# Peptides against a protein of PDB entry 3V4O, part 188

Target 1, 234 residues: chain A of PDB entry 3V4O
Amino acid sequence: DQPLAKDKVALLIGNMNYREHPKLKAPLVDVYELTNLLRQLDFKVVSLLDLTEYEMRNAVDEFLLLLDKGVYGLLYYAGHGYENFGNSFMVPVDAPNPYRSENCLCVQNILKLMQEKETGLNVFLLDMCRKRNDYDDTIPILDALKVTANIVFGYATCQGAEAFEIQHSGLANGIFMKFLKDRLLEDKKITVLLDEVAEDMGKCHLTKGKQALEIRSSLSEKRALTDPIQGTEY

## One batch from the design tools (peptide; made by RFdiffusion4, then SolubleMPNN)

Design b2_p26_8_s4 (from b2_p26_8, 11 letters changed)
Fold by OpenDDE base, seed 3:
Structure b2_p26_8_s4 (fold): chain B 234 residues (1-234), chain A 26 residues (1-26)
Amino acid sequence: as target 1 above (234 residues)
Amino acid sequence: MEEREEIAKNSELPGPEELQSYDPEL
């Protein structure tokens, strides 16, 4: 039987105009391109740029309110970030220099809250650096995640590595989005789709040895972003 | 002339003000 989504909801955040950190360029273009593609997949999409800590927390809270049993939830983030002890932190535009975990949003905490909603699928696409922040010694005590085999992480770069942008024709795109956009509309299991994106990145002479996609998943069902919404006649 | 695509770190790229408007038809 064809897997069905009760609904499809996406939150896209692109942070580029940082106050105390280097400004970025790609998040603007990448958010707009991904927004257009996800809308073609019948996602309800909220796209936001240059969020403060307060605004990011509010956006995540509102996103969580749209999630329910069987809903597909997708969170995309492009901006500065770091990874400490397996936890991914998204950096708001008003974060101090240096920033710490209390100034940032932890992705794994968001995942925990999504699991409480009994979602049908949880997808995280993180286009940020994954280097350790040596200025943050906080070991977050995260509650144990529930065993829900419906989780997919697409990391734009490897653990401990940096994410890059391609300067092309006056537009700078993130490397991850450059390859993701070509396959996102394909009717394939999301992990298979991302694996093909990883192969495309690996074959490109520009990105080979510089940036590689990492897929981390626990997905027991053949869930795709193209899955029909319940009540729609397909 | 093959426009050489350049890969740069995010922190080394020009600001958003230098971006061309996104064309939804592309």
Scores: peptide ipSAE 0.030, ipTM 0.483, DockQ to the pose 0.045
Fold by OpenDDE base, seed 2:
Structure b2_p26_8_s4 (fold): chain B 234 residues (1-234), chain A 26 residues (1-26)
Amino acid sequence: as target 1 above (234 residues)
Amino acid sequence: MEEREEIAKNSELPGPEELQSYDPEL
């Protein structure tokens, strides 16, 4: 049977204009293009740029309010970030230098909250660096996750590695979005789709040895972003 | 549904020297 989503909701965050860190360019275009693609997939999309810590937390809270049993939830983030001990941290534009975990949003904490909503699918697309933050020695004690078998992480880069954007005067995609947007509308299991994106990125001379997509998933069902919404006619 | 963009991947992307890291320390 074709998997059905009760609804599809996405939160897209692009942080570029950091106060205490290097400014980025690609998140603007990446968020815009991803918004258009996800809307074609019948996602309800909230797209936000340049969020402070307070605004990011509020955006996540509002996003969580839209989630319910069987809803597909997608979180996309483009900006600065880091990964400590398997925990991914999204950096708000007002984060201090150096930033610590208390200044950032932990993706795994968001996942926990999404699980509490009994979502049908949890997708995280994280276009950020995954290097360790040596200024943050905090080992967060995360609550145990439920076994929901509906989780997909698409990391724009490998653990401990950097993500990149194109350095032009004009608007251009980040490397991850450049390849993701080409396949996002395909009717394939989300992990298969991301694997193909990874292969495309791996064949590109621009990214070879520099950036590689990592997929981490616990997805027991053939769920796709193209899955129809329950009660809709197609 | 709109037609998907076809990307001439290697032809449209700049060289590695045109990449900027998301690393806040760079």
Scores: peptide ipSAE 0.156, ipTM 0.549, DockQ to the pose 0.236
Fold by OpenDDE base, seed 1:
Structure b2_p26_8_s4 (fold): chain B 234 residues (1-234), chain A 26 residues (1-26)
Amino acid sequence: as target 1 above (234 residues)
Amino acid sequence: MEEREEIAKNSELPGPEELQSYDPEL
């Protein structure tokens, strides 16, 4: 049977203009292009740029209010970030230098809250660095996640590695979005789609040995971003 | 569910053709 979504909701965050950290350029274009693609897939999309810690927390709270049983939730983030002990931290534009976990948003905490909403699918697309933050000595005490078998992580880069953007005279995508946008509309299981994106990125000479897509999934059902919404009579 | 349009704050244009790392240089 064709899987159905109760609804489809996406939160896209692109942070570029950091106060105390290097500025980025690609998140603007990446968020814009991804917004247009997800709308074609009948996602309700909230797209935000250059969020402070307060604004990011509010955006996540509002996003969570839109989630319910059977809803497909997608979180995309492009910006600075780090990974400590398997936990991904998104860095707000007003984060201090150095930043710590208390200044950032933990993706796994968001996932926990999404699981409480009994979502049908949880997709995280994280276009950020995954290097360890040596200035953050906090050992995260995270509550155990529920076994929901509906989680997909697309990391733009490998653990301990950096994510990159292409610098041109004009606006350009990050490396991850450059390849993701070409396949995002395909009617395929989301993990299969991301595998193909990974293969495409792997053929790029610019990123060879520098950046590779990592997919982490517990998805046990053939769910796609193209899955129809329940009750929509076409 | 409020479909919100893209809210952009001040952004700078990309520079010359080189790969830029998202590394915060920490």
Scores: peptide ipSAE 0.156, ipTM 0.563, DockQ to the pose 0.233; fails the geometry check
Fold by OpenDDE base, seed 5:
Structure b2_p26_8_s4 (fold): chain B 234 residues (1-234), chain A 26 residues (1-26)
Amino acid sequence: as target 1 above (234 residues)
Amino acid sequence: MEEREEIAKNSELPGPEELQSYDPEL
């Protein structure tokens, strides 16, 4: 039997207009396109752009309120970011230069809170750089994660590497979304879907040697974004 | 839940077809 979701909720954040950091372009288009796709998959989608630290924290809090036992939760982030000691940090638009962990949102902390909600699936799609921030040597003390076997990370780039957007005369996708959007509606286990996206990215001449998708998962069930919501007659 | 699609304004950065890094230092 196909796994069922109690509900499906997504929070999409695209940060572009940074106050103290270089501006980005792709997050606008990427969030828009991903919103449309996830809605076709019956996700309840909250899409936000250019969030301050306070606004990001509030958005995450509101997102968590929508999560409950068996709910599919998806967090997408496009913007500046960094990774220190295996922890991913999303950078708000009002972050100082340089920024530190106290100015940013730790994805693993969000995961911990999602686990407390007993979600059916936790998907993180992180379209940000994963380089170390040398201005922040703080080792975050994270609470121990539960063994839930329902976690999928799609990192737009490999560990220690940069994520890129395509500069065109017009609006263009980031590299990750360029390939993700072509596969997202497929009825496949989410890890299999992302693996195919990784292969597509690997065939692109623009990304060879520059950007590669990393999938990190602990998923014991065949969960897909296409899984129907319980009680919905399709 | 009001689906607040707050899509922030994309500032069109004009430039040649080149890859731009999301690294704020580059």
Scores: peptide ipSAE 0.143, ipTM 0.560, DockQ to the pose 0.210; fails the geometry check

## One batch from the design tools (peptide; made by RFdiffusion4, then SolubleMPNN)

Design b2_p27_1_s1 (from b2_p27_1, 15 letters changed)
Fold by OpenDDE base, seed 1:
Structure b2_p27_1_s1 (fold): chain B 234 residues (1-234), chain A 27 residues (1-27)
Amino acid sequence: as target 1 above (234 residues)
Amino acid sequence: EEEEEKKEQEELDSLLQSYSPELPPLP
């Protein structure tokens, strides 16, 4: 039986023009291409670039308002980031140098809020570094997550590792998006799809030993980004 | 051979920009 989504909603954030950190290039292209692909998959897509802390928090709040029971939620982020003790932090463009958790958005906190909406699927695609921030010694006390068995994380890189973009004068993708875009429209369970992306990345001489996709999931059902929206006739 | 591999890796690395921000040294 084909799983159905009540609706499909995606928030895409690309941060590149940092005030106190090195500028990036790929997030612009990556957000644009991913937007086009997700729209082909009948996602309602909100795409935003170069968000301040305030704007990012507002965008997440608005995104959460669109989520409801059975809705597929997808959050994509491309930009600077870090990971401390399994918590992923997205860095706004106005973050200070050095930044701390109080200046950033914790992905796991967003996940908690998504779970409260009783979503059908929660997908996080995080195209950011996962190195520890030594300036942030705070261990966030997070409330226990619910057991929803509908969570998928696609990390562009391994824990403690870096994510990269191709340094080119023209428009180029980040490494993660370079491979993701080729398979995103495939009618496969999302974890299977990401596994294939991981294999493609692993075969590339450019990324071998430098960047590897990590998949973390509790998804117990065969859910795909291609799943039809309930009430739609094909 | 090891030097050639190192040079190749350095060239490859030069094509990539990290998404890791540059932080000041810890005091």
Scores: peptide ipSAE 0.300, ipTM 0.724, DockQ to the pose 0.871
Fold by OpenDDE base, seed 2:
Structure b2_p27_1_s1 (fold): chain B 234 residues (1-234), chain A 27 residues (1-27)
Amino acid sequence: as target 1 above (234 residues)
Amino acid sequence: EEEEEKKEQEELDSLLQSYSPELPPLP
């Protein structure tokens, strides 16, 4: 039986114009292209650029309000980030230099809140670096996550590694989005789809030994981004 | 050959912008 989504909601955040950190370019294009693709998949998409900490927290709160039992939730982030002790931190544009966890949004905390909503699928696409932030010595004590078996992380890079965008004079995608966009509309289990993206990225000479997609999942059902919304007669 | 490969890699690296912020050196 084809899995059904009660609804599909995506929050896309692209941070580029950092106050205290290097500016980025690709998040603009990546968010735009991903928005168009997810809309073709019948996602309700909220796309935001250059969010402060306050704005990011508000956006996440609003996103969570749209989640409910059986809803597919997708969070995409492109920007600066770091990973400490398995926790991913998205860096707002107004984050200080150096930033700490208190200045950033923890993805795993968002996941916890999504689990409380009893979502049908939780997808995180994190186009950010995963280097350790040595300036942040805080060990986040996260409550134990529920066993929901509906979680997929697509990391643009490996643990401890960097994610990149292509430096061209014009608008270009980040490396992750460059490959993701070509497969995103495929009717495949999301983990299978991401695995194929990983293979495509692995063939790229530009990023060999520099960036590789990592998939972390606990997904017991064959759920795809193409899954129909309940009540829609296709 | 190793030097040519290194130069090619450096050229490729120059085309990439990291999403890692430049953090100040640890005191």
Scores: peptide ipSAE 0.316, ipTM 0.737, DockQ to the pose 0.883; fails the geometry check
Fold by OpenDDE base, seed 4:
Structure b2_p27_1_s1 (fold): chain B 234 residues (1-234), chain A 27 residues (1-27)
Amino acid sequence: as target 1 above (234 residues)
Amino acid sequence: EEEEEKKEQEELDSLLQSYSPELPPLP
């Protein structure tokens, strides 16, 4: 039985032009390429660049409004970030230096809200560093997650490690997107697809030992980004 | 061989920019 999506919605955020942090280059190209690919997969894609905290929160709110029962939701983020106590934080372009959790968006909070929508699939692709922010000692109290068995995290790097972009070209991809884009259109379970991306990254001499993809999933069904939308004639 | 591998790795590393922000030293 082919799994069906009620709809497919993606929010892509690329933050590059930070006010108080080093500027990045790859998110521009990465968001653009991913937008094109996801549209080929019949996703409704909202792509945004250089968001302030206020704008990011609004974008997430609008994204959540598009989610409903059986909808596939995908969140992609490229930019500065950190991970404290298993919580991933996306850093807005107007974040202070140093930034804290109150200045950032917690991915796990977004996941909680997505679960409330009874989505068919929740995919997070996080192209950011996962180092601890020692300036943030706050332990967020998160609401208990539901057991939905429809969650996939693709981390561009390992826990406590850094993610990278290629500097040689102004139009070069981040390392994660460099490999992801080659496989994203494949009709495979999303965890299998990401596993293949991880292997590709591991075989490349440029990235071997430098950056490795981490997959964290609780996915009990064979859900793919290529799954057709319910009611569409193919 | 080990020295050559190290030089190659350093060259490869020079092509990469970390997404890690430069935070001030901890007090």
Scores: peptide ipSAE 0.313, ipTM 0.731, DockQ to the pose 0.846; fails the geometry check
Fold by OpenDDE base, seed 3:
Structure b2_p27_1_s1 (fold): chain B 234 residues (1-234), chain A 27 residues (1-27)
Amino acid sequence: as target 1 above (234 residues)
Amino acid sequence: EEEEEKKEQEELDSLLQSYSPELPPLP
């Protein structure tokens, strides 16, 4: 029996016009392309650009309100970020230089809140750097996560590594999105799909040895982004 | 050949921009 989603909801955040950090270009195009693809997959998509800390927190809160039992939730982020002790932090555009955890949004905290909603699938696509922030010495005490076996992380890069955008012909695209967009509509288990994206990235001469996709998952069911919404006869 | 490969790699690298923030030096 094909798994069914009660609903499918995505929040896409692209931060590029930072006040105190280098500006980015790719998040604009990447959010746009991903929005169009996810809409073809019948996701309800909220796409936002250049969010302050306050706006990001509000966007996440609103996103969480749309989640419920059996709902597929997808969070995509493109922008500056860091990873300390296995915790991923998304950097708002108004973050100071240097920034700390108190200025940023912790992805694992969002995951905890998503688990409380009893979602059918939780997908995080993080197109950000994963270097340690030496200015942040705070060890976040995260509450133990529930065993829900419905979690997929797609990291655009390896632990401790950088994510890149391609500067070509005046347009910039994130490396992760360049490969993801070609396979996102395929009817495959999401972890299998991402694994194929990882292979594509590894075969490209431009990205080989520069950036590699990391998949971290606990997914016990064959869930795909193409799964139909319950009550819709396809 | 090694110089040509190096030049090609440098050209490829020039097409990539890191998402890494520029943090000030540690005090």
Scores: peptide ipSAE 0.318, ipTM 0.736, DockQ to the pose 0.778; fails the geometry check

Design b2_p27_1_s2 (from b2_p27_1, 15 letters changed)
Fold by OpenDDE base, seed 1:
Structure b2_p27_1_s2 (fold): chain B 234 residues (1-234), chain A 27 residues (1-27)
Amino acid sequence: as target 1 above (234 residues)
Amino acid sequence: KEEEEKKKQEELDSLLQSFSPELPPLP
């Protein structure tokens, strides 16, 4: 039986113009292209750029409200981040220097909330740093994801490394998006699709040993981003 | 059931509209 989505919703966040941190360029193009691709997959897409802490928290909260039983959700973030003790944090544009956990959004906390929504599929994609923040010593105790959560988490950076961007002239994608966009529309199980993206990244001489895609999944069903929305007649 | 689904869809649409700015064109 073909899996069906009750609905498809996506939140894309790209942070570039940081007040107290180095500015980025790739998130703009990446969010733009991902928006177009997800719309082709019949996702309702909300795309936001340069969010403050308050705006990011509000956006994520609103997105979580959109998640419900059988809904396909996708959350994408591109920007600065860090990882301490297995906890990943997304950095808002107004974060101080140095930033701490209280200034940032904890990815694992969001994932925990996502698993409670009984979604048909929930994809969380991160294109951010995984370096340690020496100014943050917070060790939150986080619960493991439920086996039945149908969550797929993709982290497009090597552990302990910053996100690698090839700075060429013009409007260039980030490395992760460069490979993701080539496969995103394929009618494949999402974990298979992302695994192929990871392999492509691993074969590329530009990114080999510098950037990789780590995939964590609690998906036990054959679900794809191409799965039709329930009630759609073809 | 149909009315309930419609209501849920309306709520979803409302929530999406509440924070859905259009992306600026690429430079």
Scores: peptide ipSAE 0.019, ipTM 0.583, DockQ to the pose 0.013
Fold by OpenDDE base, seed 2:
Structure b2_p27_1_s2 (fold): chain B 234 residues (1-234), chain A 27 residues (1-27)
Amino acid sequence: as target 1 above (234 residues)
Amino acid sequence: KEEEEKKKQEELDSLLQSFSPELPPLP
């Protein structure tokens, strides 16, 4: 039996023009490319660039409201970030320098909220740094993902490593998106798809030792981004 | 179902309009 999505919704956030941090380039193209791909997969996509803390929180909140039983959700973030003791944080463009957890959005908190929505599938993809922030003393609170949550979490950098950007080539995809876009439309279980992306990244001489994809999931079903929306005939 | 989808699309559109302009074309 082919799994069906009640609906498909995606929120893509690309932060580039930071006020107090180095500017990035890749998120623009990456968000654009991912938007086009997800639309081909019948996702309703909201793509946002250069969000403040307030805007990011609102966007995520609104996205969470769209999640419901059987809905397929995808949240993508490209920008600055950090990881402290298993807690990952997305950095808004207006974050101070140095930033702290109070200025940022905690990925694990969002994941926790996602798992309460009983989604058919929820994918959270992060293309950001996993560098430790020594200025953040936030106590780690790690909750296990529920199996029934069908959540897949992808982190496209190694712990302690900065996100890799090709800064000298103008507007080009980030490394993660370069490999992701080649496979995203494949009719495969999302974890299998991402594993293949991870393998591709590992084989590339340009990426080897610089960037990796870590995958965590509570997905117990064969769910794919290509799964049809209920009521649609193809 | 159609009404729900329409509502969701409207919410998404509203979100897009509220926080970000449409993505510019790639150069």
Scores: peptide ipSAE 0.020, ipTM 0.585, DockQ to the pose 0.015
Fold by OpenDDE base, seed 5:
Structure b2_p27_1_s2 (fold): chain B 234 residues (1-234), chain A 27 residues (1-27)
Amino acid sequence: as target 1 above (234 residues)
Amino acid sequence: KEEEEKKKQEELDSLLQSFSPELPPLP
């Protein structure tokens, strides 16, 4: 039986014009390309650029309100970030230098809230560095994803901030989006699709040993971004 | 049931419209 989505919603965030950190360029192109692709997949897409802490928190909160039983959700973030002891943080454009966890959005907290929504599918994609922040003293909180949460978490990472800045310069796609966009419209289980993207990244001489895609999934059902919305004929 | 679904859809549409700025064209 063909799985059906109750609805499809996506929030895309690209942060570039940081006040106290190096400016980026790739998120603009990546958000634009991903927006166009997701619209072809009948997602209702909200695309936002250069969000402050307040704006990011509000956007994520509103997105979480859209998640419900049977809904397909996708959250994408491109920008600066860091990881300390298993906790990942998205950095708003108005974050101070140095930034701390109180100035940033914790990914694990968002994932925890997502798993309570009983979504049909929830995809969270991060395109940011995983550099340690020595100025953050946040205690690690590692909650396991529920088996029934249907969450797929993709973390596209680089070795360091300098490598990230080089990769996100100019008007070209970031490395992750370059490979993702070639496969995103394929009618495949989302975990299979992302695994293939990871393999493509690993085989490319430009990305081998520099950037990798880590995938964590609690998805036990066959779900694809191409799954139709309930009540629609295709 | 249909009324509830309609209400939820209207709420969704309202929320999405509140955040949906048009992306500038790529240079």
Scores: peptide ipSAE 0.021, ipTM 0.559, DockQ to the pose 0.013
Fold by OpenDDE base, seed 3:
Structure b2_p27_1_s2 (fold): chain B 234 residues (1-234), chain A 27 residues (1-27)
Amino acid sequence: as target 1 above (234 residues)
Amino acid sequence: KEEEEKKKQEELDSLLQSFSPELPPLP
């Protein structure tokens, strides 16, 4: 018996036009491509670009309200980010230079809230740098997150300057999206699908040693993005 | 069925468009 989703919802955020930081280009194309693919998978998709701190917080809050028991949720972010002491932060376009944790959205806090929703599947994909912010020495006091079976966390990282340069190049997919788009429609367990994407990235001479995808999940059920919505006969 | 999906998409869009404009429709 094929697993069923109660509903499918996705929030995609691409930040490019930063006020005080280098502008990006890849998020635009990547968000468009991902939007198209997720709609083919019967996701209800909201795609937003160039969000301020206020707008990002509101968007995430609204997305969390859509999550419920049995719902399939997908949150995607592309833009600037940083990681300090195991905490990852998404950087809004209006963040100051240097930015601090108080100006940014903490990924781990969002994950904590997502785990409480008892979703059928919850996917969080980050396409941002994991570089340390030397200008922020604040250590957020966060409770240790328990690994939940319903959350799949993917972190695409730039390990080389060239990978970052691609994000600045005009109207081309980022490295992560380049490989993700080729497999996203496959009827496979989501963790298997993402593992294959990671392998593809590792085999490509253009991305080897320059880009990596880290996947964290305890998903034990065979949940796929292709799973049909309850009540819909396909 | 298609109409129901459209309605759900519009509802979702309305929830978030109040804060920031969404992407224009795909060509």
Scores: peptide ipSAE 0.020, ipTM 0.552, DockQ to the pose 0.015

